# Peptides against a protein of PDB entry 3ESW: the designs that were tried, part 34

Target 1, 322 residues: chain A of PDB entry 3ESW
Amino acid sequence: NNIDFDSIAKMLLIKYKDFILSKFKKAAPVENIRFQNLVHTNQFAQGVLGQSQHLCTVYDNPSWHSIVLETLDLDLIYKNVDKEFAKDGHAEGENIYTDYLVKELLRYFKQDFFKWCNKPDCNHCGQNTSENMTPLGSQGPNGEESKFNCGTVEIYKCNRCGNITRFPRYNDPIKLLETRKGRCGEWCNLFTLILKSFGLDVRYVWNREDHVWCEYFSNFLNRWVHVDSCEQSFDQPYIYSINWNKKMSYCIAFGKDGVVDVSKRYILQNELPRDQIKEEDLKFLCQFITKRLRYSLNDDEIYQLACRDEQEQIELIRGKTQ

## One batch from the design tools (peptide; aimed at target 1 Q313 I317 Q322)

Design b2_p18_4_s2 (made by RFdiffusion4, then SolubleMPNN; from b2_p18_4, 8 letters changed)
Fold by OpenDDE base, seed 1:
Structure b2_p18_4_s2 (fold): chain B 322 residues (1-322), chain A 18 residues (1-18)
Amino acid sequence: as target 1 above (322 residues)
Amino acid sequence: SEELELLELIQKLREKYK
């Protein structure tokens, strides 16, 4: 009997699809109990859940996308993208254009648009006076600052004039389009929104050791690509572990379609103890949140995302992006 | 390792039968 291997393979793929889809159905009572117990008993899990409730959906705001696109110098951006694409892009295929776009957005954002702010300039003395500023601590927002999702305000005293300058830590990315300054949090927040405004698949990556960055899904490379707006970095996941010799324990990516532990992409050496949660519980948590984020999707969308997830898991385990 | 190998096989099959 000539075994029809092609038929068997096709049937296997169908059955595997059905199996994958079954995992994205409504959670069983036992899974809900496990989830509830985990987030109530484990502070790290609660933190991941809390972040997911904000970061996974906040950037999917069409009104914000319009405001961003109206604020950026699109003519300059596309001029530069077209220029770089014309040099090398035609040989690589149409999808590479988006990679050039992201690279230009990194350049534009860092060089032309946004500023790093260790200390603010003195409001009284004017520009380039940050060297004269002494930190006094932090306080809550005033009535005006509170309108822009401000949790904390850093207070500085000018050594020259003695006046107080406030540096509100705004979490409203639209306000950041006006202020155009901040640290890694403000940079990543606004830059994530900028990338989303161009219709890109973007994740916000949180590192437990006080850094944040983005990932962009490149259709050209067919994978998630490291993007750090602070560093003007594209596809350099090694910069933290290798270049900075940074010690890290957890990197968690938050996107509209899922939450993923991407630690293996970025923690290449100097790994800190992963003692905040059991590995199996973290895996469960990320999968559970991802499942919830996909509840409204159809079977084809779920399956396509699952295929992407599988490719990423292979990549993360094998280290093939290096 | 077994899960990884299975995923890799499934991916190879998907590519062949697209």
Scores: peptide ipSAE 0.470, ipTM 0.924, DockQ to the pose 0.758
OpenDDE base, seeds 2, 3, 4, 5: peptide ipSAE 0.454, 0.464, 0.468, 0.449; ipTM 0.921, 0.925, 0.928, 0.921

Design b2_p18_4_s3 (made by RFdiffusion4, then SolubleMPNN; from b2_p18_4, 11 letters changed)
Fold by OpenDDE base, seed 4:
Structure b2_p18_4_s3 (fold): chain B 322 residues (1-322), chain A 18 residues (1-18)
Amino acid sequence: as target 1 above (322 residues)
Amino acid sequence: SKELEEKLLILELLEKYK
């Protein structure tokens, strides 16, 4: 009996599709109870949920995209992209062009557009006076600062003139287009919006050990690519664990289509105890939030994203970028 | 892991019949 293995495989794929789609149906009452209990009893889970409520959707704002594109020097950006793309002998229309765009955006953002701010300049003494600034601590925003989603204001005293300078830690990325300065939080926030403004699939990666970066889905590489605006880094997930010798416990990626534990991509050595949540509960949490984010998608969209998720999970398990 | 092997097989099938 010639077993038609191809026919069997096709039937299995149909059944697999149905199975995958079934996972994205409305959550069962038991899953809702588990989720509610988890976020109410586990602070880490509550934190992940809170971040997802903001980070997964905030960057999907067409008005913000327009403002970004109007603010950036697009002529310079595309000139540089086209130059490097042509230099490497690629034809127009190749998916690799987007990788060149992201690399140029990293360059442009770090070199031309945004500034690292360890300490602010003195508002009275003017430019290049940050060396004279002494931190006094942090406080809540004033009425003006509060308009731009400011959670904290760092306070500095000038050693030269004695005046106080405020450094608001703005979370409004549109305000960051004006201020053009910050630390890893401001850098990642605005850069995430910038990438989204070009129509790219982008995730915000939160590391528990006080760092943040992006991931971009490369259609050319067919995977999520590490992108750190602070480091002008593209596809270097090892920089934290290896180059910095950083100890880390959790890296969580937040995107419009899901929340994913990407710790395995970045934690290559010096792993800290993952004691904030049970691994099964974290997996459940991320899946549950991801499921909610996809509730409005059609079956084909759900299936395509699920296939992408499985590819990523394989990558993360192997610990090798393909 | 067995889970990884199963996922790889599924991926291979998906790629073959895509």
Scores: peptide ipSAE 0.020, ipTM 0.651, DockQ to the pose 0.810
OpenDDE base, seeds 1, 2, 3, 5: peptide ipSAE 0.020, 0.020, 0.018, 0.019; ipTM 0.595, 0.595, 0.605, 0.587

Design b2_p18_4_s4 (made by RFdiffusion4, then SolubleMPNN; from b2_p18_4, 9 letters changed)
Fold by OpenDDE base, seed 4:
Structure b2_p18_4_s4 (fold): chain B 322 residues (1-322), chain A 18 residues (1-18)
Amino acid sequence: as target 1 above (322 residues)
Amino acid sequence: SEELEIKELIQKLREKYK
């Protein structure tokens, strides 16, 4: 059999493509049963499913993208991107331009657009009065606050004037374009939408230990890149484990095309027990949800995403290849 | 581990034959 090596390699790649595509066909009845049993019996699995139903699709809203782009100072953003891009001597049209855009969006969002809110300012006393605010607890939203997907309202009393200030924890990112303040949840929520509004591939990363951030798929770096709007951080996945010395158990990324356990990217030390679900069941769950998210895609789209998934799996185990 | 090694080999092949 005088088949040359190149012919064998090409045939292997074709057969491997077919094999990969076969895995993304409709789930077998046994897989559906396993999935149903898992989400019914395991609270963590149910939580991951619930988050996927929201986070994987909510940001793919063209009307929201338009509102975001109309709200941001695009002239300032692109001026700064162009300035930094030109400074580094890159040619126009390079994939690296998008990395500069994301870095500027991080700067713009933190420095010019959004505010961190540990405690709200007093509505009566005005700006820079948060130091005078005493937490009284949390309550449900009122009739107005409930219109903006508000689950909780934090209540504060001003020690100076005695007035009550409400801090609604809005989950509507369009409302956050108005309020322009929050904690990690509000920051990540709105910033995820902002990145999506520029047509970027973005994932929302949920950490079980009460933090959230983004990942952006860099076409230049050909990988998922850590992005934290709160920290103005680009490609610094180590900041939580190393800089913060944070203990963590799970980091799950939610995107339109999949759900991925990205814990290995971020949990570099101080790993907490992963006791919420069996590792095999978590792997199965993420794969099953990912498969469902891709049901409407064509074979070429499925294959390209599967290639990206494989690259990420290699990266998560072997470290950054670049 | 075996699956990962196969993926790494397939990746190398894709890089050469794309």
Scores: peptide ipSAE 0.458, ipTM 0.923, DockQ to the pose 0.825
OpenDDE base, seeds 1, 2, 3, 5: peptide ipSAE 0.457, 0.444, 0.442, 0.435; ipTM 0.921, 0.918, 0.917, 0.916

Design b2_p18_5 (made by RFdiffusion4)
Pose (drawn by RFdiffusion4):
Structure b2_p18_5 (pose): chain A 322 residues (1-322), chain P 18 residues (1-18); non-standard residues A184 YCM
Amino acid sequence: as target 1 above (322 residues)
Amino acid sequence: SEVEFLEFIKNLREYVEE
């Protein structure tokens, strides 16, 4: 009995596909309650649910993608990307071009395109002039800035001239293309959209301890890559936990294709207690949403995606890539 | 158990490809 593995191996891959295609089916009402309910047992759940609604579908918008592309200096971007491909781009330029593009976008965005804003500059006094602004709090948007999905307008008084500069906090990323300033918040909103506008596979990563950033899928490294625009950073998920020494509890990724707990990628010391939700319930929560996010996908899509997800679990469960 | 199963499936995929 030379036991035939190749036979058994080829078989199973077949059987596994059925297991997968079955998993991403229905929404049998049994687990539905578990969902509709969990979202009331727990607010960390309602939190993730809410964000999934604001953040997964939103950046897939051709009208926006095009405006961003009109607006960005593509000639400049692609020139530099091409210049860096010139100083050889790996023996296997095997979709490596895509990585060089993301890196250059980071540079353009930071060095060139967008600008940080703690206190704003005085609107009437000069440009370099923020540290003579004392804040008078926050309030609702006026009529104009209400158009741009704004909740809070921070207002400031200029002690040198008396006028009041205001700093609306917008969520419409197209508005940010104009204002070209802000904090992680909007830096990240616009940068996610920018990445999506090149048709890249992109995600919004949310850290409960007040920071946000991106994940981009590198077909060259065939895995998700951490992208943080504020820090003009490419593949440095440790940056928060180690370099900054920031204490963190949870990290959640959002995208068109799903919602995934990516904590393990980032919270690699200074771990805070994860005391917000039964870990079993969180796994369920993401799975149910990811599953819901895919009813309209076909079998080949449902499967290829589920494998990428699995590849990711092993990457996180383990301590490494591959 | 689930992790071991997924690693097994991964190894099968890599093996069949070779």

Design b2_p18_5_s1 (made by RFdiffusion4, then SolubleMPNN; from b2_p18_5, 13 letters changed)
Fold by OpenDDE base, seed 1:
Structure b2_p18_5_s1 (fold): chain B 322 residues (1-322), chain A 18 residues (1-18)
Amino acid sequence: as target 1 above (322 residues)
Amino acid sequence: DELKLKELIFKIKEYLKK
């Protein structure tokens, strides 16, 4: 009897689907206890949880998406995307268009839209006066700054005129559409929102060693792709470890559908001690938060996401599978 | 073992696409 390998394969996949779905059921009491104990006893775990409560959901705001799309020069963006797509994109299929879009958004954001701010210009002396600015420290926001989710204001004194200039560190990405300046935090915050506003699957990546960037899920490449707005970088996860020779311990990705330790994608050398949490506890934490984020999804959605997660896990451990 | 299972499932899915 010819072994029907297709039938066997299909049966195995059905059983596997059921198995996967069983993992996403409501947490057992023991898992809840483990989670609560972990976040109450481990500061790093508490930090990851706190970040997830904000970063996983804040960018899923349709009103913000509309404001972003109304603010950007969409005509310029799509003109440039269409131009690049017309050169090479037709040979690779329609899904590559989104990769061109993300690359153009990186260009547009860095070159045309947003500005890096090491030090602000003097409010009195005008443009290109940042060289004359001396940091005095940081303070809390005033009443106006507090309206835009500002936790810290950097204070600078002008060496030329002696006046004080305030650099509020706004966390409201809509305010950043107005101010058009910041450091890695402001860049990544607003750029994450921009990518989300185009309907893309995006994660915010936090590095413990004081850097942040994005990941975009490319339908063309069928994987998560490194995206750094500060560097105008697409699919260059090696830039930190190799090009910068940066030492790193943890990279955690935060998205609407999950929290993932992506350290293996970015920490290729110069690994710092991972001593903030046990590896098993970090894995548990990320899985537990991910499970909570998916509670409202149906079985098919859960399964599709789980399949994507599995491919990423294989990639992170073994390298590219495609 | 979990990784091996995931790799196997991936291979099975790829097999069924052919």
Scores: peptide ipSAE 0.325, ipTM 0.898, DockQ to the pose 0.830
OpenDDE base, seeds 2, 3, 4, 5: peptide ipSAE 0.261, 0.294, 0.277, 0.274; ipTM 0.875, 0.883, 0.878, 0.878; seed 5 fails the geometry check

Design b2_p18_5_s2 (made by RFdiffusion4, then SolubleMPNN; from b2_p18_5, 13 letters changed)
Fold by OpenDDE base, seed 2:
Structure b2_p18_5_s2 (fold): chain B 322 residues (1-322), chain A 18 residues (1-18)
Amino acid sequence: as target 1 above (322 residues)
Amino acid sequence: DELKLRELIEKIKELLEK
C-alpha cells in the first residue's frame, strides 16, 4: 500500500494549524481571572497593560498617516532611496527596497527633520541659546499645551535675558511634526508614526531603563530589525548593551499585532535583575495581550502571525550575536 | 531542548509545505 505522503502531509498541516489557532481562541474564564489578578497585583504588569492600550493602537490612524506623508519631503526621501537601491538593490530583489527606505528615513529624520532638545532655546534670544538655559523644574501643562497630550512641561530660565521658556513634553505626534524637537520619547513617538505612515510593520520598544526605540519587520531579512531614530541606527541591537555599556532589565515591544518581550535581543551584557514580575507571568501577560489584539483577525492572519512569532522566538532563544 | 524542539517543528513544517 503506497503511503499517500501528500495526504498525510496535508492532514498534519491542517491539524497543526488548528492547534495553533486553538491557542488564539477567546480566553477561557481561568485565563481572564489570571490576567485580572496579575494586573491588579503586579505594578509592572499594570504598566505593560497600560502601555499596550496606547502604543499598540495609537499609530494605526489613517488621518495621521496622511498628515505625515504631506509633511515629509517625499521627493527627497524617494530620490535618495532610489539612488541607494540602484547601487546594490537590484541584486537582492525588491524586498530590500524597504530596508533602504527605513535607512533613508533614519537619515532624513535625524539630519533634515527633527532636532535633539536637551535644553530648549530661549524663546526671546532665539536659536542656539540653549547653553544659556537653566532648568527650574517641571510643571503641568497649561490650557494650550493640554490640547496636545502634554503630561509635563519643563521650565527653563534664560541666564541672558531672564525670561522663562517652556519645553512641553508633547505626546501628540502630530504636534511633534510642528515642533520638530524632543528627546528619545518624542523621537521614537514621531518616528514610529512615520514608519507606520509608509505601511510598515512597526513596534515601539520600551526599555525600563529610560530609553525607547522601534523595530521594523523587514521582509528582506525576514525578521524584526532594530531601528533607533535618535542614533540613526538600523539593525544594531547591540548598541545599548555593548557600545553604551547600558544596564537593562526589560525591553518590551508593542505593536498592533502583539506585545513581545524582546529583552534577549538587546540585553547582551550587564543584565539587571528581572525582579518586577515572574518570568512565567510576563510571558503569560504578553501572550494574553497579543491574543486580545488578534481577536478580530481571520484564521489565516492568525496563523501567519503565529508562524512569524515562532521564528522570532527561535531567534531570541538562539541569541544571534550580530 | 525547547530550542531543538522548536527548530524541529519548523523544519517539519518546511518539509511538509514543500
Scores: peptide ipSAE 0.309, ipTM 0.898, DockQ to the pose 0.551
OpenDDE base, seeds 1, 3, 4, 5: peptide ipSAE 0.272, 0.292, 0.286, 0.223; ipTM 0.874, 0.878, 0.881, 0.849

Design b2_p18_5_s3 (made by RFdiffusion4, then SolubleMPNN; from b2_p18_5, 13 letters changed)
Fold by OpenDDE base, seed 4:
Structure b2_p18_5_s3 (fold): chain B 322 residues (1-322), chain A 18 residues (1-18)
Amino acid sequence: as target 1 above (322 residues)
Amino acid sequence: DELKLRELIEKIKEYLKK
């Protein structure tokens, strides 16, 4: 009797789909209680929740996307993308074009658009005067700075002219299109918005050890790709653990469709103690938030995202020995 | 091993795409 393996496979996948969809239904009362207790009793969980409430949705603003696209030199960007794409002999319409776009956006952002600001230039002395700046500390925003979601202002005194220069740490990415300077936070914030403005699937990755970066979902590579605007880095998740020898405990990715512990992608060595939350509770938390973010999606969208999640989990568990 | 099961499911999906 020839076993119809196609029929068996189809039946298995139907049952699998049903099972997956059942997990994304409205949370049971017990799950809600567990979630509430977790975020009430665990500070790390509360922090992850708080970040998810902002980072998962803030970049899905069509008005901001329009402002970004109007601000960027799109002609230059696409000219460079087309040039590099053509060099490699790819046909038009290949999914790989978006990878070239992201690589050019990394180049453009770092080289042509945005500036790293370790210390600000002196407002009085002008450009290239940051070496003369002494930090005096941080203070709250003034009335003008407060309009742009500024939580902290770093204060510097010029050793040459004695004037005070303010470096407001703006969290409004539209303000960052004007200021065009910052550190990893400002870089990642604006660059995440830029990538989103091109209609890309992007996540914001928060590292507990004071770094942030992006992930882009490459349709060509069929996976989440590390993207760091500060480093002009594409698909180099090892740079922190290996190149920087950075010690890390948690990397959490925040996107419109979910929250994922991506620590295994980036923490390759020098792992710090993961003592902020139980692993089971972190897994539960991320799944619970992800479930909430997907409540408005249809069954097919939920299933496709769940399939993507499973592929990512396989990748994270196996560890790409790159 | 959850990983093996996950991989098996992916293999089943790939089998049906052929």
Scores: peptide ipSAE 0.530, ipTM 0.942, DockQ to the pose 0.769
OpenDDE base, seeds 1, 2, 3, 5: peptide ipSAE 0.373, 0.310, 0.351, 0.348; ipTM 0.909, 0.884, 0.894, 0.899

Design b2_p18_5_s4 (made by RFdiffusion4, then SolubleMPNN; from b2_p18_5, 10 letters changed)
Fold by OpenDDE base, seed 4:
Structure b2_p18_5_s4 (fold): chain B 322 residues (1-322), chain A 18 residues (1-18)
Amino acid sequence: as target 1 above (322 residues)
Amino acid sequence: DELELLELIQKIKKYLEE
């Protein structure tokens, strides 16, 4: 009996596709109950849900993409990309070119476009006066600042002139195109939008231990790639655990197509207790949110995304960070 | 167990693409 292994393999993949698609069907009542109970009883779960409601969709705004592309020096960016691409002698492969683009965007953003702001300059004394600024604390936004999705305003007093300078922590990335300054939050927020504006698949990664960065899906590498705009870092997921010796518990990636616990990619040592939620509940939560984000997708789209998810899960389970 | 299953699926996919 010559077992037609090819036929069996094909049939298995068909059944596997059906099985995968079945997971993305409408949630069963029991799953909805579990989800509701989880987000009502677990603060961490509620936080993840809240972040997903914003971060998964906010950057998918065509009007914002247009504004970004109009604001950036595209001529400079593409000139530099072309230059670096040509140096490495790569044949015209669209897939690898995108990696060069992201690397240039990291360079451009950090070196030419955006500024780190530990303390603002004094509004009265002018440029390079941040050294004279003393923090007084934080307050809520005023009526003008509130127009730009400002959560908090840091207040500083100038030691030289005594005037107060406000540093609004804007969450509106379009406002950040104007201000061109901030900390890790503003950097990651605007840079995520920038990457999205180039049509890239991008996720916002939230670390519980007060850091944020991006991931982009490289078609060349066929995986999610670590991208940190603050560090001008490309594909260096180890920098936090190894280089910084940072202690971390959770890293959660938020994208239009899903929410993924990416902790295993970034937490290589000095792992803090993961005591905020049961591992099974976190897995369920991320899958449930991901399922909801994919409700409008067709079977082919769902399957393609599921194939990416499988590859990522293999990577995350093995802990093979390059 | 999940990893092994996923790896087998990937191997099967690769086999059929070759």
Scores: peptide ipSAE 0.420, ipTM 0.906, DockQ to the pose 0.800
OpenDDE base, seeds 1, 2, 3, 5: peptide ipSAE 0.389, 0.369, 0.398, 0.379; ipTM 0.896, 0.889, 0.898, 0.891

Design b2_p18_6 (made by RFdiffusion4)
Pose (drawn by RFdiffusion4):
Structure b2_p18_6 (pose): chain A 322 residues (1-322), chain P 18 residues (1-18); non-standard residues A184 YCM
Amino acid sequence: as target 1 above (322 residues)
Amino acid sequence: ESEFLEFIKNLREYVDEN
């Protein structure tokens, strides 16, 4: 009995596909209550649910993608990307070009395109002039800035001239293309959209302890890559936990294809207690949403995606890539 | 679950090599 593995191996891969295609089916009402309910037991759940709604579908918008592309200096971007591909892009330029593009976009965005804003500059006094602004709090948007999905307008008084500069906080990333300034918040909103506009596979990563950033899928490194525009950083998920020494509890990724707990990638010391939701319930929550996010996908899509997800679990469950 | 997924991964890598 030379036991045939190749037979048994090829068999199973078949059986596994059925197991997978079954998993991403229905929404049998049994687990539906578990969902509709959990979102009332727990607000960390309603939190994730709410964000999934604001953040997964939103950046897939051709109208926007095109405006961003019109607006960005593609000649410049692609020239530099091409210049860096010139100084040899790995023996296998195997979709490595895509990585060189993301890196250059980070540079352009930071060095060139967008600008940070703690207090704003005075609108009537010069440009370099923010530390003579004392804030008078926040309030609702006026009629004009109401158009751009704004909730809070921080207002400031200029002690040198008396006029009041205001700093609306917008969520319409197309508006940010114009204003070209802000904090992680909008830096990240626009950068996610920018990444999506090159048709990249992109995600919005949310840290409960007030920071947001991106994840991009590198076909070259065939895994998700951490991208943080504020820090012009490429593959440095440790940056928060170690370099900054920031204490963190949870990290959640959002995208058109799903919602995934990516904590393990980032919270690699200074771990805070994860005391917000039964870990079993969180797994369920993401799975149900990811499943919901895929009813309209076909079998080949449902499967290829589920494998990428699995490859990611092993990466996180373990301590490494591959 | 993790051991199962590792098993499926090893099957895929093995089949690809052959």

Design b2_p18_6_s1 (made by RFdiffusion4, then SolubleMPNN; from b2_p18_6, 12 letters changed)
Fold by OpenDDE base, seed 4:
Structure b2_p18_6_s1 (fold): chain B 322 residues (1-322), chain A 18 residues (1-18)
Amino acid sequence: as target 1 above (322 residues)
Amino acid sequence: ELEELELIFEIKKYLEKK
């Protein structure tokens, strides 16, 4: 009787693997029509597609990874990681080392490397003069600023000297390694690249209500982990809904292997109306984009990612997998 | 959907332990 059950279970898993792999085959004509119609008729869907075309692939640049690793104080970072790992980590296995690395990168980035820029310092008066700056509005980039994927420049006037200071909102993360300042967009953009440069599985999380953060896949915890560089936060998905009492409607994660609605992880209270798209259409959209991102992967890679997706879906529905 | 995912997860876990 026990041998029979094991055989049946093995046969079931083989058939299940085949079934999963069949879902990741080329999209049927009907799915393509549905996708095209959705993107053309729904502005939110078009926005998600547009973001996926950039955020899912832009950070997979080996040249950028090299530049990042050459720019960071790796000796300091690894010294601190090794110190914390030596205290507690050896008992829990090698996979926990990456969690210590991400925690140190959060510390290093916020405390030693990058600066929050509410207002820029005056270019004429020097450091710590941002208090004297008055916003005049925003304009397009000049010829120099446009070289670094700048869409908008904030303009400020110094109340002390009367000079104008420009704060370009650069989207080139390599330029951000030089400027070392910004708001949530610049912080998340560069920090996502930093984590990717260490060979980590990272997603960029977009919130409709004007915030952005990361998720890191912890091999130790065997799940996606909330990471916010602005807050120096690791595994605290509740900070927005509970600590900030923030109202939110959508959180969408963008990674090399897929697009996932992660709203259930972060929206714990004060949920805003989800009226931008039908839930079924959003689910379809994310699955369709994810399928396209996986077209070049082999059957084993597809199956492993599908297993990870299933575990995440259980977590998102129940709130805990363990 | 959840019940199906949980069942599959438990089957996988059962087979990995053998």
Scores: peptide ipSAE 0.261, ipTM 0.845, DockQ to the pose 0.840
OpenDDE base, seeds 1, 2, 3, 5: peptide ipSAE 0.233, 0.234, 0.250, 0.245; ipTM 0.835, 0.839, 0.847, 0.833

